# Peptides against a protein of PDB entry 2V3S: the designs that were tried, part 37

Target 1, 95 residues: chain A of PDB entry 2V3S
Amino acid sequence: PISLVLRLRNSKKELNDIRFEFTPGRDTAEGVSQELISAGLVDGRDLVIVAANLQKIVEEPQSNRSVTFKLASGVEGSDIPDDGKLIGFAQLSIS

## One batch from the design tools (peptide; aimed at target 1 N16 I18 R19 F22)

Design b2_p28_6_s3 (made by RFdiffusion4, then SolubleMPNN; from b2_p28_6, 11 letters changed)
Fold by OpenDDE base, seed 2:
Structure b2_p28_6_s3 (fold): chain B 95 residues (1-95), chain A 28 residues (1-28)
Amino acid sequence: as target 1 above (95 residues)
Amino acid sequence: AAAEAAARRAAERAERQERMRASVVPVP
């Protein structure tokens, strides 16, 4: 399995790492993304973007060691999106 | 067997969700 880390801010705007495994051929990017949402760790509005970037990284984990992407849930927030601070952005990386 | 497979998949997802929650660590 591929060991991944999702880094994103929680509802208190605190940055956290979430670890999970992805098994090619058994798991799907959308399915695992739905699990993150069901776990209360990702906003439901971010399903599409998380799934897309998860798919990207698991397709070529040796080459794509990290991807940073803009969250749909962060657009309407009071804080200005910032990829460096991961405000309105999240990051997926290979553990 | 389809029903059993579906139940197994649901359990696996639930277990992964629990592991996800347990894995949450603050980034300094």
Scores: peptide ipSAE 0.710, ipTM 0.923, DockQ to the pose 0.899
OpenDDE base, seeds 1, 3, 4, 5: peptide ipSAE 0.709, 0.708, 0.708, 0.709; ipTM 0.923, 0.923, 0.923, 0.923

Design b2_p28_6_s4 (made by RFdiffusion4, then SolubleMPNN; from b2_p28_6 with A12E A13R E14A E17Q A18E A23N)
Fold by OpenDDE base, seed 5:
Structure b2_p28_6_s4 (fold): chain B 95 residues (1-95), chain A 28 residues (1-28)
Amino acid sequence: as target 1 above (95 residues)
Amino acid sequence: AAAAAAAAAAAERAARQEAMRANVVPVP
């Protein structure tokens, strides 16, 4: 399996790394993204963007070592989105 | 058999979600 890390701020605005695995041929990007949401770790509004970026990284994990993307849930937040601080942004990377 | 398969799949999803929660690490 591919070992991944999702770096994301929680509801307390604390930055955390979430470690999980993706197995090509068994898992789908949308399925794993839904599990992250069901686990309470990702906002349900971010399903599409997380799945799209997860798909990107698992398609060619040797070429795509890290992807940073804007969250749908971050647009209406109290904080101004900032990719450097991962405010309204998340990062997926190969562990 | 179908009911057993559905129950097994639900248990696997639950276990995966629990593993994800257990693998949350704060970043300083």
Scores: peptide ipSAE 0.681, ipTM 0.911, DockQ to the pose 0.938
OpenDDE base, seeds 1, 2, 3, 4: peptide ipSAE 0.680, 0.680, 0.679, 0.681; ipTM 0.911, 0.911, 0.911, 0.911

Design b2_p28_7 (made by RFdiffusion4)
Pose (drawn by RFdiffusion4):
Structure b2_p28_7 (pose): chain A 95 residues (1-95), chain P 28 residues (1-28)
Amino acid sequence: as target 1 above (95 residues)
Amino acid sequence: SLAETTEEMNTAAKEFMASRNASASPAS
């Protein structure tokens, strides 16, 4: 199992670290991304980008300690995207 | 719908991702 953290801002624009485990051979990037969405923790528009970056980090957790990516939900949403401030971006990391 | 507060996110992470020992906390 891999201990993972998804860091992103909530609806109140507060930064949060979401902790979860991923078990290779049991879990899939797509399945877990859907779980994040069904839990209301990730916007549904972000399924593809989150799944892609989850796959990247879980295939080589030794190489990829952190991945930062754009949110499809944040492309035009009132605040300009800013990767430094995790506005319109999120980050997956190994715990 | 999306969780609005850290408390709501923590509750949602624990409820819907219980098999994953999931939680959410404020970050710097």

Design b2_p28_7_s1 (made by RFdiffusion4, then SolubleMPNN; from b2_p28_7, 11 letters changed)
Fold by OpenDDE base, seed 1:
Structure b2_p28_7_s1 (fold): chain B 95 residues (1-95), chain A 28 residues (1-28)
Amino acid sequence: as target 1 above (95 residues)
Amino acid sequence: SLVETTEEADKAAKTKLSHRNASVVPAS
């Protein structure tokens, strides 16, 4: 399996690393993304963008060691989105 | 709904995503 880390701020603006495994051939990006949402770890509004980037990283893990992407859930927040600070952004990386 | 704390997130990961060996910790 591929060991992944989703770095994401919670509602208290605390930056967390969500670690999880993805098994190519068994798992799908959308399926795993839905599991993260169902577990309360990812906002449901971010299904599409998380799944897209998860797919990207698992299809070429050697080339895509880290991807940073804008969250739909962060667009209308009080803070201005900032990819450097991961405000309104998340980062997915290979462990 | 979203969990509110890192500790709750870790608990959710370990209970609901145990098949993925999941965990949540403060970023470092």
Scores: peptide ipSAE 0.849, ipTM 0.974, DockQ to the pose 0.856
OpenDDE base, seeds 2, 3, 4, 5: peptide ipSAE 0.848, 0.848, 0.848, 0.848; ipTM 0.974, 0.974, 0.974, 0.974

Design b2_p28_7_s2 (made by RFdiffusion4, then SolubleMPNN; from b2_p28_7, 13 letters changed)
Fold by OpenDDE base, seed 4:
Structure b2_p28_7_s2 (fold): chain B 95 residues (1-95), chain A 28 residues (1-28)
Amino acid sequence: as target 1 above (95 residues)
Amino acid sequence: MLVETTAEADAAAKEKLARHNASVSAAA
């Protein structure tokens, strides 16, 4: 399996690392993303963007060691989006 | 048809995530 870390801020704006494994052929990007959402770890509004970037990283983990992307849930938030601070952004990386 | 409570749904979701050996920790 591919060991991944999804780094993003929780509802308290605390930065968390969500470690999980992705098994090609068994898992799908959207499926895993939905599980993250259902567990309350990812905002439902971010399904598409998380799934897209998860797919990107798992299809070529050698080249895509880390991807940072803007969250839909962060666009209209009180804080100004900042990829460096992962405000309104999340990061997927290979463990 | 059985309708899950929110708590049960959350637990089920976490169980699904367990299949991915998922864990959450404060980022260093």
Scores: peptide ipSAE 0.532, ipTM 0.838, DockQ to the pose 0.297
OpenDDE base, seeds 1, 2, 3, 5: peptide ipSAE 0.532, 0.530, 0.530, 0.531; ipTM 0.838, 0.837, 0.838, 0.838

Design b2_p28_7_s3 (made by RFdiffusion4, then SolubleMPNN; from b2_p28_7, 12 letters changed)
Fold by OpenDDE base, seed 2:
Structure b2_p28_7_s3 (fold): chain B 95 residues (1-95), chain A 28 residues (1-28)
Amino acid sequence: as target 1 above (95 residues)
Amino acid sequence: MLVETTEEADEAAKTYLSRHNASVSPAS
């Protein structure tokens, strides 16, 4: 399996690492993203962007070691988006 | 599937974590 880390801020704006395994042929990017949402770990508004970037990284995990992307849930927030601080952004990486 | 209660969210989280050998921790 591919070992991944999704780094993003929780509802308290605390930065957390969600470590999980992705098994090609068993898991799908959309399916895993839906489960992350169901678990309360990802905002439902971010399904598309999380799934897209998860798909990207699992397609070529050796070349795509890390991807940072803008969250849909962060657009309407009061905080100014900042990819360096992962405010309104999340990061997927190979562990 | 959208979770509507905290209890459902807790169970869903446990299931997901076990299925994907997952964990959540403060980033460092």
Scores: peptide ipSAE 0.482, ipTM 0.811, DockQ to the pose 0.378
OpenDDE base, seeds 1, 3, 4, 5: peptide ipSAE 0.476, 0.479, 0.478, 0.482; ipTM 0.810, 0.813, 0.812, 0.813; seed 5 fails the geometry check

Design b2_p28_7_s4 (made by RFdiffusion4, then SolubleMPNN; from b2_p28_7, 13 letters changed)
Fold by OpenDDE base, seed 2:
Structure b2_p28_7_s4 (fold): chain B 95 residues (1-95), chain A 28 residues (1-28)
Amino acid sequence: as target 1 above (95 residues)
Amino acid sequence: MLVETTEEADEAAKTKLSRHNASVSPAA
């Protein structure tokens, strides 16, 4: 399995690391993303962007060690998006 | 039609995520 970390701010704006494993051939990027949403760890509005970036990193984990992407849920927020601070952004990386 | 409660759906989701050995911790 591929060991991944999704770094994302929670509802209290605290930065958390969500660690999980992805098994190619068994898991799908969309399926795992939906589970993250159902568990309340990811905003439902971010399904597409999380799944897309998860797919990107798992298809070539040796080449894509880390990907940072803008969240759809962050656009409506009061805080100005900042990829360096992961405000309105999330980061997926190989652990 | 089967209707699940929010709590049941949450527990089911946690169980599914457990298959991925998932954990949440404060980022360094």
Scores: peptide ipSAE 0.550, ipTM 0.850, DockQ to the pose 0.291
OpenDDE base, seeds 1, 3, 4, 5: peptide ipSAE 0.550, 0.548, 0.550, 0.549; ipTM 0.850, 0.849, 0.850, 0.850

Design b2_p28_8 (made by RFdiffusion4)
Pose (drawn by RFdiffusion4):
Structure b2_p28_8 (pose): chain A 95 residues (1-95), chain P 28 residues (1-28)
Amino acid sequence: as target 1 above (95 residues)
Amino acid sequence: SEDRFKQFLTNAEEAGDEEAITKIENIL
């Protein structure tokens, strides 16, 4: 199992670290991304990008300690995207 | 995964995210 953190801002624009485990051979990037969405923790528009970056970090957790990516939900949403601030971006990392 | 939803629930509670808490509690 891999101990993972999804870091992104909530609806109030507060930064949060979401802790979860991923078990290779049992879980899939798409499945876990759907779980994040169904839990209301990730916007449904972000399924593809979150799944892609989850796959990247879980296939080589030794190489990819952190991945930062754009949110499809944040492309035009009142605040300009800013990867430094994690506005319109999120980050997956190994714990 | 039920266990993952429990983890998500803890996170949602710590973050004070009432919408996420409600959605996760309904699933569990």

Design b2_p28_8_s1 (made by RFdiffusion4, then SolubleMPNN; from b2_p28_8, 13 letters changed)
Fold by OpenDDE base, seed 4:
Structure b2_p28_8_s1 (fold): chain B 95 residues (1-95), chain A 28 residues (1-28)
Amino acid sequence: as target 1 above (95 residues)
Amino acid sequence: SRARLEQLLAAAEAAGDEEAIARIRALL
């Protein structure tokens, strides 16, 4: 399996690393993203964006070692999005 | 899956995210 880390801020705006595995042929990007949402680790509004970027990284994990992407849930928040601070952004990376 | 939830629980515990820990444990 592919070992991944989802780095994003929780409800207290603390930056956390969420570790999980992805097994090609068994897991789907959308399915795993839905599980992340069910666990309350990802906002439901971010399903499409997380799934798209998860698909991207698992397609070629040796080439796509890290992807940082803008969250739909972060655009309308009080804090100005900042990819460097992962405010309104999340990062997927190969562990 | 249960296996995924257990992985996520371990991650939440490592991060000290008490809210996430509670949510995930409720799913197990």
Scores: peptide ipSAE 0.396, ipTM 0.870, DockQ to the pose 0.657
OpenDDE base, seeds 1, 2, 3, 5: peptide ipSAE 0.391, 0.391, 0.386, 0.395; ipTM 0.869, 0.869, 0.868, 0.870

Design b2_p28_8_s2 (made by RFdiffusion4, then SolubleMPNN; from b2_p28_8, 11 letters changed)
Fold by OpenDDE base, seed 4:
Structure b2_p28_8_s2 (fold): chain B 95 residues (1-95), chain A 28 residues (1-28)
Amino acid sequence: as target 1 above (95 residues)
Amino acid sequence: SRERLEQLLKNAEAAGDEEAIAKIRALL
């Protein structure tokens, strides 16, 4: 399986690393993304963008070691989005 | 799945992510 880390800010605006595995042929990007949402770790509005980027990284894990993307849940938030600070952004990486 | 939740919980506990632990445990 592929060991992944999803780095994003929680409700307290703290940066946390969510670690999980992805098994090609058994898991799907959308399925795993839905599980993260169901677990309360990802906002439901971010299903599409998380699934798209998860698919990207698992397609070529040796080449795509890290991807940073804008969250739909962060666009209309009170804080100004910032990819460097991961405000309104999340990062997926190979652990 | 329950297996995924248990995996996430184990990893959250290892990371000391209190909020994640609470969220996941509420589902198990």
Scores: peptide ipSAE 0.727, ipTM 0.954, DockQ to the pose 0.443
OpenDDE base, seeds 1, 2, 3, 5: peptide ipSAE 0.726, 0.724, 0.726, 0.726; ipTM 0.953, 0.953, 0.953, 0.954

Design b2_p28_8_s3 (made by RFdiffusion4, then SolubleMPNN; from b2_p28_8, 13 letters changed)
Fold by OpenDDE base, seed 2:
Structure b2_p28_8_s3 (fold): chain B 95 residues (1-95), chain A 28 residues (1-28)
Amino acid sequence: as target 1 above (95 residues)
Amino acid sequence: SRSRLESLLENAKKAGDEEAIKRIEELL
């Protein structure tokens, strides 16, 4: 399986690393993303963007070691999006 | 999957994410 880390800020705006595995052929990007949402770790509004980037990283993990993307949940938030600080952004990486 | 949820629960506990812990435990 592919060991991944999803780095993003929680409800307390604390930056945390969420570690999980992805098994090609068994898991789907959308399925795993939905599990993360069900677990309250990802905002439901971010299903599409998280799934898209998860698919991107797992299809070519050797080439896509890290991807940073803008969250839909962060666009209309009180904080100004900042990819460097991962405000309104999340990062998926191969661990 | 249950296996993934259990793993995520462990991660949440290590991080001290009480909200995530409660949410995941409800799913298990």
Scores: peptide ipSAE 0.691, ipTM 0.949, DockQ to the pose 0.704
OpenDDE base, seeds 1, 3, 4, 5: peptide ipSAE 0.687, 0.687, 0.690, 0.689; ipTM 0.948, 0.948, 0.949, 0.949

Design b2_p28_8_s4 (made by RFdiffusion4, then SolubleMPNN; from b2_p28_8, 15 letters changed)
Fold by OpenDDE base, seed 4:
Structure b2_p28_8_s4 (fold): chain B 95 residues (1-95), chain A 28 residues (1-28)
Amino acid sequence: as target 1 above (95 residues)
Amino acid sequence: SRARLEALLEAAKAAGDEEAVARIEALL
């Protein structure tokens, strides 16, 4: 399995690392993303963008070691999005 | 799946993410 880390800020604006595995051929990007949402770890509005970027990183994990992407849930927030600070952005990386 | 939730729970505990621990435990 591929060991992954999803880094994003919680409701208290604290950075958290969410660790999980992805098994090609058994898991799907959308399925795992939905499980993260069900667990309350990802905002439901971010299903599409998380799934798309999860698919990107697992299709070639040796080449795509890290991906940072803009969250739909962060666009309408009070804070100005900033990829460097992961404000309105999340990061998926290979553990 | 339950197995994934359990793995996420252990990771959350190890990371000290108390809020995540509480949310995941409520699902198990």
Scores: peptide ipSAE 0.477, ipTM 0.889, DockQ to the pose 0.492
OpenDDE base, seeds 1, 2, 3, 5: peptide ipSAE 0.469, 0.476, 0.465, 0.474; ipTM 0.887, 0.889, 0.886, 0.889; seed 2 fails the geometry check

## One batch from the design tools (peptide; aimed at target 1 D27)

Design b2_p29_1 (made by RFdiffusion4)
Pose (drawn by RFdiffusion4):
Structure b2_p29_1 (pose): chain A 95 residues (1-95), chain P 29 residues (1-29)
Amino acid sequence: as target 1 above (95 residues)
Amino acid sequence: AIEYSSVEEGNALAAKNAPAGRTFTVEPA
């Protein structure tokens, strides 16, 4: 199992670290991304980009310690995207 | 959309909607 953290801002624009485990051979990037969406933790528009970056970090957790990516939900949403401030972006990392 | 506004709400929504055997723990950054 891999101990992972999804870091992103909540609806109040507060930064949060979401901790979860991923078990290779049991879980899939798509499945876990859907779980994040169904839990209301990730916007549904972000399924593809979150799944892609989850797959990237879980296939080589030795190489990819952190991945930062754009949110499809944050492309035009009142605040300009800013990767430094994790506005319109999110980050997956190894714990 | 993102449906939580506090750490407590995030944890409550995750506990309600996560599949059995899955845990999402929301903490301030």

Design b2_p29_1_s1 (made by RFdiffusion4, then SolubleMPNN; from b2_p29_1, 11 letters changed)
Fold by OpenDDE base, seed 5:
Structure b2_p29_1_s1 (fold): chain B 95 residues (1-95), chain A 29 residues (1-29)
Amino acid sequence: as target 1 above (95 residues)
Amino acid sequence: MIKFSSVEEANKLAAENLSPGRSFVVEPA
């Protein structure tokens, strides 16, 4: 399996790492993304963008070691989006 | 917005809402 880390800010705007495994052929990007949402770890509005980037990283894990992407849920926030600080952004990386 | 407000809450939420075959471990970055 592919060991992944999803880094994002929680409701208190604190950075956290979510560690999980992805098994190609058994897991799907959309399925795992939906599980993240069901677990309360990802905002439901971010299903599409998380799934898209998860798919990107698992299809070429050797070359796509890290991807940073803008969250749909972050657009409505009071803070100015910042990819460097992961404000309104999340980062998915190979562990 | 993301639901969890702490590592402890996050891991509790994951345990309550996921099947035994799926694990999400949350920790401070």
Scores: peptide ipSAE 0.691, ipTM 0.925, DockQ to the pose 0.893
OpenDDE base, seeds 1, 2, 3, 4: peptide ipSAE 0.689, 0.689, 0.688, 0.689; ipTM 0.925, 0.924, 0.924, 0.924

Design b2_p29_1_s2 (made by RFdiffusion4, then SolubleMPNN; from b2_p29_1, 8 letters changed)
Fold by OpenDDE base, seed 5:
Parts: C-alpha cells; sequence; structure tokens
Structure b2_p29_1_s2 (fold): chain B 95 residues (1-95), chain A 29 residues (1-29)
C-alpha cells in the first residue's frame, strides 16, 4: 500500500497531519475521499479537489511526492488563501 | 470548514466512523 499524509488546518486553524494507506486496485480516490469526509476530517465541499489530487498522487507516487491544492471550503474563510501557509489549501504527500 | 477541532476529537471521530478498522490517524503537524 501507499502511505500518505494529508496536511490541513482544523477548525481552530491548527495544522494537522492525517495519515492513511491507499491500496491501488482495492481503494479508489473518490472512495477514500468520501471516507475522509465521513470521518469529519475533510469538508464535504472539498470532495472533488481532494479526490482529484489523491488520484494524481496514487497514479504516480514516485513522481508526485507532494501535491498542494486549493480547498473549496477555504474560499469563504476570513483569511486570505495562502499555499505556503496552507491557509485555504491542503497538502497531500507520500509518507 | 473542517469539522475536527483537536487531535483527540479527530481520532475518536475517525474510529467511530470506521468500525471495521480505522484508516486514518491524526497528529499535530
Amino acid sequence: as target 1 above (95 residues)
Amino acid sequence: MIKFSSVEEANELAAKNAPEGRRFVVEPA
């Protein structure tokens, strides 16, 4: 399996790492993304972008070691989105 | 926004939603 880390800020704007494994052929990007949402770890509005980037990283994990992407849920926040600070952004990486 | 507010809450919530085995482990970055 592929060991992944999803880094993003919680409701208190604190950075957290969500560690999980992805098994190609058994898991799907959309399925695991839905699990993240069901677990209360990701906002439901971010299903599409999380699934897209998860798919990208698991397709070529050796080439795509890290992907940073803008969250739909972060657009309406009080803070200006910033990919460097992961404000309104999340980062998915190979562990 | 993201629902969880602490590592403890996140891991508890994740466990509740994965009765057959927890897939996710949350830790402070």
Scores: peptide ipSAE 0.634, ipTM 0.905, DockQ to the pose 0.814
OpenDDE base, seeds 1, 2, 3, 4: peptide ipSAE 0.632, 0.631, 0.633, 0.631; ipTM 0.904, 0.905, 0.904, 0.905

Design b2_p29_1_s3 (made by RFdiffusion4, then SolubleMPNN; from b2_p29_1, 9 letters changed)
Fold by OpenDDE base, seed 5:
Structure b2_p29_1_s3 (fold): chain B 95 residues (1-95), chain A 29 residues (1-29)
Amino acid sequence: as target 1 above (95 residues)
Amino acid sequence: MIKFSSVEEANALAAKNAAPGRKFEVLPA
């Protein structure tokens, strides 16, 4: 399995690392993204973007060690998005 | 690695419960 970390700010704006495994052939990017949402770890509005980037990283984990992406949920927020601070952005990386 | 399927599961485990689902470990970054 691929060991992944999703770095994402919670509702308190605290940055957390969410560690999980992805097994190619068994897991799907969309499925795991749904699980993240079901777990309350990802906003439902971010399904598409999380799934897309999860797919990107797991399809070529040797080439895509880290991907940072803009959250749909962050666009409507009061805070100005900032990829460096992961405000309105999240980061997926290979552990 | 301590894994939880959700924050709810983590809380449930603290209360000696468990929940099914994928395991996630949430750590301060």
Scores: peptide ipSAE 0.625, ipTM 0.893, DockQ to the pose 0.316
OpenDDE base, seeds 1, 2, 3, 4: peptide ipSAE 0.587, 0.589, 0.591, 0.587; ipTM 0.890, 0.889, 0.892, 0.887

Design b2_p29_1_s4 (made by RFdiffusion4, then SolubleMPNN; from b2_p29_1, 10 letters changed)
Fold by OpenDDE base, seed 3:
Formats: C-alpha cells, sequence, structure tokens
Structure b2_p29_1_s4 (fold): chain B 95 residues (1-95), chain A 29 residues (1-29)
C-alpha cells in the first residue's frame, strides 16, 4: 500500500495531517475521497479536486511525491487563498 | 463540514464511518 498524508486546515482553521493508506487495485481515488468527506475531514464541494489529485499521486508516487491544489471550498471563504500557508489549499504527499 | 473540538473526536467519527475500522489518523501538523 501507499502511505499518504493529506495536510489540510479543519473548520477551526487548524492545520492537520490526515494519514491513510491507499492500495492500488483495491481502492479508488473517488472512493477514498468519499470516505474523507463521510468522515467530515473534507468538504463535499472538494470531491472532484481531491479525487483528481489523489489519482495523480497514486498513479506515479515516485514522481509525484507531493501535490498542492486549490480547494473549491476555499473560494467562498473570506480568507485570501495562499498555497504557502495552505489557506484555501490542501496538500497530498507520500509518507 | 463537521466541526470537532478535538482530534480524538475526529478520529472516532472516522473509525465509526468505516466498517473496516479506522482508516484515517488525524494529527496536528
Amino acid sequence: as target 1 above (95 residues)
Amino acid sequence: MIKFSTVEEANALAAANLPEGRRFVVEPA
């Protein structure tokens, strides 16, 4: 399995690491993304974006060690998006 | 989005939502 970390700010704007494993051939990017949403860890509006980037990192984990992407949920917020501070952005990386 | 007061609460809910057990481990970055 591939050990991953999703770095993301929670509803209190606290930055957290969400660790999980992804098993190619058993898991799907969309399926795991749905699990994240069901767990209340990811906003439902970010399904497409999280799934797309999860797919990207798991298909070539040796080349894609880390991917940072803009969240759809971050656009509606009052805070100005900032990829360096992961405001309105999330980051997936290989553990 | 569900709001939690602690990391432990988030982990507990994550585990409860998955029949295979805890898949996600949340920790401060």
Scores: peptide ipSAE 0.583, ipTM 0.893, DockQ to the pose 0.700
OpenDDE base, seeds 1, 2, 4, 5: peptide ipSAE 0.576, 0.576, 0.577, 0.582; ipTM 0.892, 0.891, 0.892, 0.892; seed 2 fails the geometry check

Design b2_p29_2 (made by RFdiffusion4)
Pose (drawn by RFdiffusion4):
Formats: sequence, structure tokens, C-alpha cells
Structure b2_p29_2 (pose): chain A 95 residues (1-95), chain P 29 residues (1-29)
Amino acid sequence: as target 1 above (95 residues)
Amino acid sequence: SAAAETRIAEMLADVKAQNGGRDFEALSP
């Protein structure tokens, strides 16, 4: 199992670290991304990008300690995207 | 699955603690 953190801003624009485990051979990037969406933790528009970056971090957790990516939900949503501030972006990292 | 349900409960409890008991809601502009 891999101990992972999804870092992103909530609806109030507050920064949160969401902790979760991923078990290779049991879990899939797509499945866990859907779980995040069904839990209301990730916007449904972000399924593809979150799944892609989850797959990246879980295939080589030794190489990829952190991945930062754009949110499809944040492309035009009142605040300009800013990767430094994690506005319109999120980050997956190894715990 | 049961594992997915457990993970979802743990993720929700984790961020609820960080937000002073408030439920986390994703930003959807």
C-alpha cells in the first residue's frame, strides 16, 4: 500500500490535505478518482486529470514523490489559475 | 466495495477534522 495525500483548496478556497491509501493490484487510478468525486472531494470535471496523475504517482512511487496538475474545474472559474498557490491546481504526493 | 467505502469514510473524517467539523466540499465554479 501507498500512503498518499491529495492537496487542494475546498469550496471556501481553504487549503486541505486529504490522506488516503492506495493498494496496487487491488485499487485502480480511475476507481479511486471516482471515489474522490463521489465523496464530494474532487469536482467531476477533474476525473480524467486526477486519474492520470494518480496513475503517474502510483506506478513509480519511488520516482514521483509529488505531482502538481491543473484542474479542469478551475480553468476559468473566477480566480486565475496559479500553481504556486494551488488555485485551479492540485497536488498528489507520497506521505 | 467495502474497501472503497472505508476509504471514502476515512477521507471525509480526515478533512472534517482539518475544517473544524465542517464538511469539505469541492470547489465547482

Design b2_p29_2_s1 (made by RFdiffusion4, then SolubleMPNN; from b2_p29_2, 16 letters changed)
Fold by OpenDDE base, seed 5:
Structure b2_p29_2_s1 (fold): chain B 95 residues (1-95), chain A 29 residues (1-29)
Amino acid sequence: as target 1 above (95 residues)
Amino acid sequence: SARRQARKQRMLEDVRKQLGGEEAVAASP
């Protein structure tokens, strides 16, 4: 399996590292993304973008060691999105 | 499925540990 870390801010604006495994051929990017949402760790509005980037990283894990992407849930907040600070952005990385 | 449930629980446990750790550090004088 591929060991991944999803880094994103929680409702208190604290950075969390969410570790999980992905097994190609057994897991799907959409399925795992739905699990993250079901766990309350990802906003449901971010399903599409999380699944897309998860798919990207698991397709070529040796080439795509890290991907940072804009959250749909982040655009409505008062804070200005910032990829460097992961405000309105999340990051997927190979562990 | 049991596998999805197990993965979900591990995710939540990891987050809990991080939050607990951060609280412990913040509480340290």
Scores: peptide ipSAE 0.558, ipTM 0.835, DockQ to the pose 0.185
OpenDDE base, seeds 1, 2, 3, 4: peptide ipSAE 0.554, 0.518, 0.552, 0.535; ipTM 0.833, 0.829, 0.832, 0.831

Design b2_p29_2_s2 (made by RFdiffusion4, then SolubleMPNN; from b2_p29_2, 15 letters changed)
Fold by OpenDDE base, seed 4:
Structure b2_p29_2_s2 (fold): chain B 95 residues (1-95), chain A 29 residues (1-29)
Amino acid sequence: as target 1 above (95 residues)
Amino acid sequence: SARAEERKKKMLEDVRKQLNGEEPVAYSP
C-alpha cells in the first residue's frame, strides 16, 4: 500500500497530519476522499479537489511525492488563501 | 466496509493524539 499524509488545517486553523494508506485496485480516490469527509476531517465542499489530487499522487507516487491544492472551502471562507501557509490550501504527500 | 472503518478509526486516533499533545502537530507545510 501507499502511505500518504494529508496536511490540512482543522476548524481551529491548526495544521494536522492525517495519515492513511491507499491500495491501488482496492481503494479509489473518490472513496477515500469520502471517508475523509465522513470522518469530519475534510469539508464536503472539497470532495472534488481532494479526490482529483489524491488520484494524481497515487497514479505516480514515485514522481508525485507532494501536491498542494486550493480548497473550495477556503475560497468560500473569510481568510485570504495562502499556499505557503496552507491557508485555504491542503497538501498531500507520500510519507 | 471494514477497510473504510479501520482507516477512519486510525485517522481519527492520529488526529486525537496531535490535538492532545501526545504526538507533535504539524507546524510547517
Scores: peptide ipSAE 0.593, ipTM 0.884, DockQ to the pose 0.277
OpenDDE base, seeds 1, 2, 3, 5: peptide ipSAE 0.588, 0.590, 0.588, 0.590; ipTM 0.882, 0.884, 0.881, 0.884

Design b2_p29_2_s3 (made by RFdiffusion4, then SolubleMPNN; from b2_p29_2, 16 letters changed)
Fold by OpenDDE base, seed 5:
Structure b2_p29_2_s3 (fold): chain B 95 residues (1-95), chain A 29 residues (1-29)
Amino acid sequence: as target 1 above (95 residues)
Amino acid sequence: SARREERKKKMREDVRKQLGGEEAVAPSP
C-alpha cells in the first residue's frame, strides 16, 4: 500500500497530519476521499479537489511526492489563502 | 465495510493524539 499524509488545518486553524494507506486496485481516490469526509476530517465541499489530487499522487507516487491544492472550503474564509502556510490549502504527500 | 470503518477510526485517533500531544508540550512555567 501507499502511505499518505493529508496535511490541513482543522476548525481551530491547527495543522493536522492525517495518515492513511491507499491500495491501488482496491481503493479509489473518490472512495478514500469520502472516508475522509465521513470521518469529519475533510469538508464535503472539498470532495472533488481532494479526490482529484489523491488520484494524481497515487497514479504516479514516484513523480508526485507532494501536491498542494486550494480548498473550496477555504475560499469564503476571512483569512487570505496562503499555500505556504496552508491557509485555504491542503497538502497530500507520500509518507 | 470493516476496512473503511477501521481506516476512519485510525485517522480520527491519529488526529486526536496529535492534538493531545501538543497540549502536553506546554512548558510549565
Scores: peptide ipSAE 0.590, ipTM 0.862, DockQ to the pose 0.181
OpenDDE base, seeds 1, 2, 3, 4: peptide ipSAE 0.558, 0.562, 0.585, 0.559; ipTM 0.857, 0.859, 0.860, 0.858

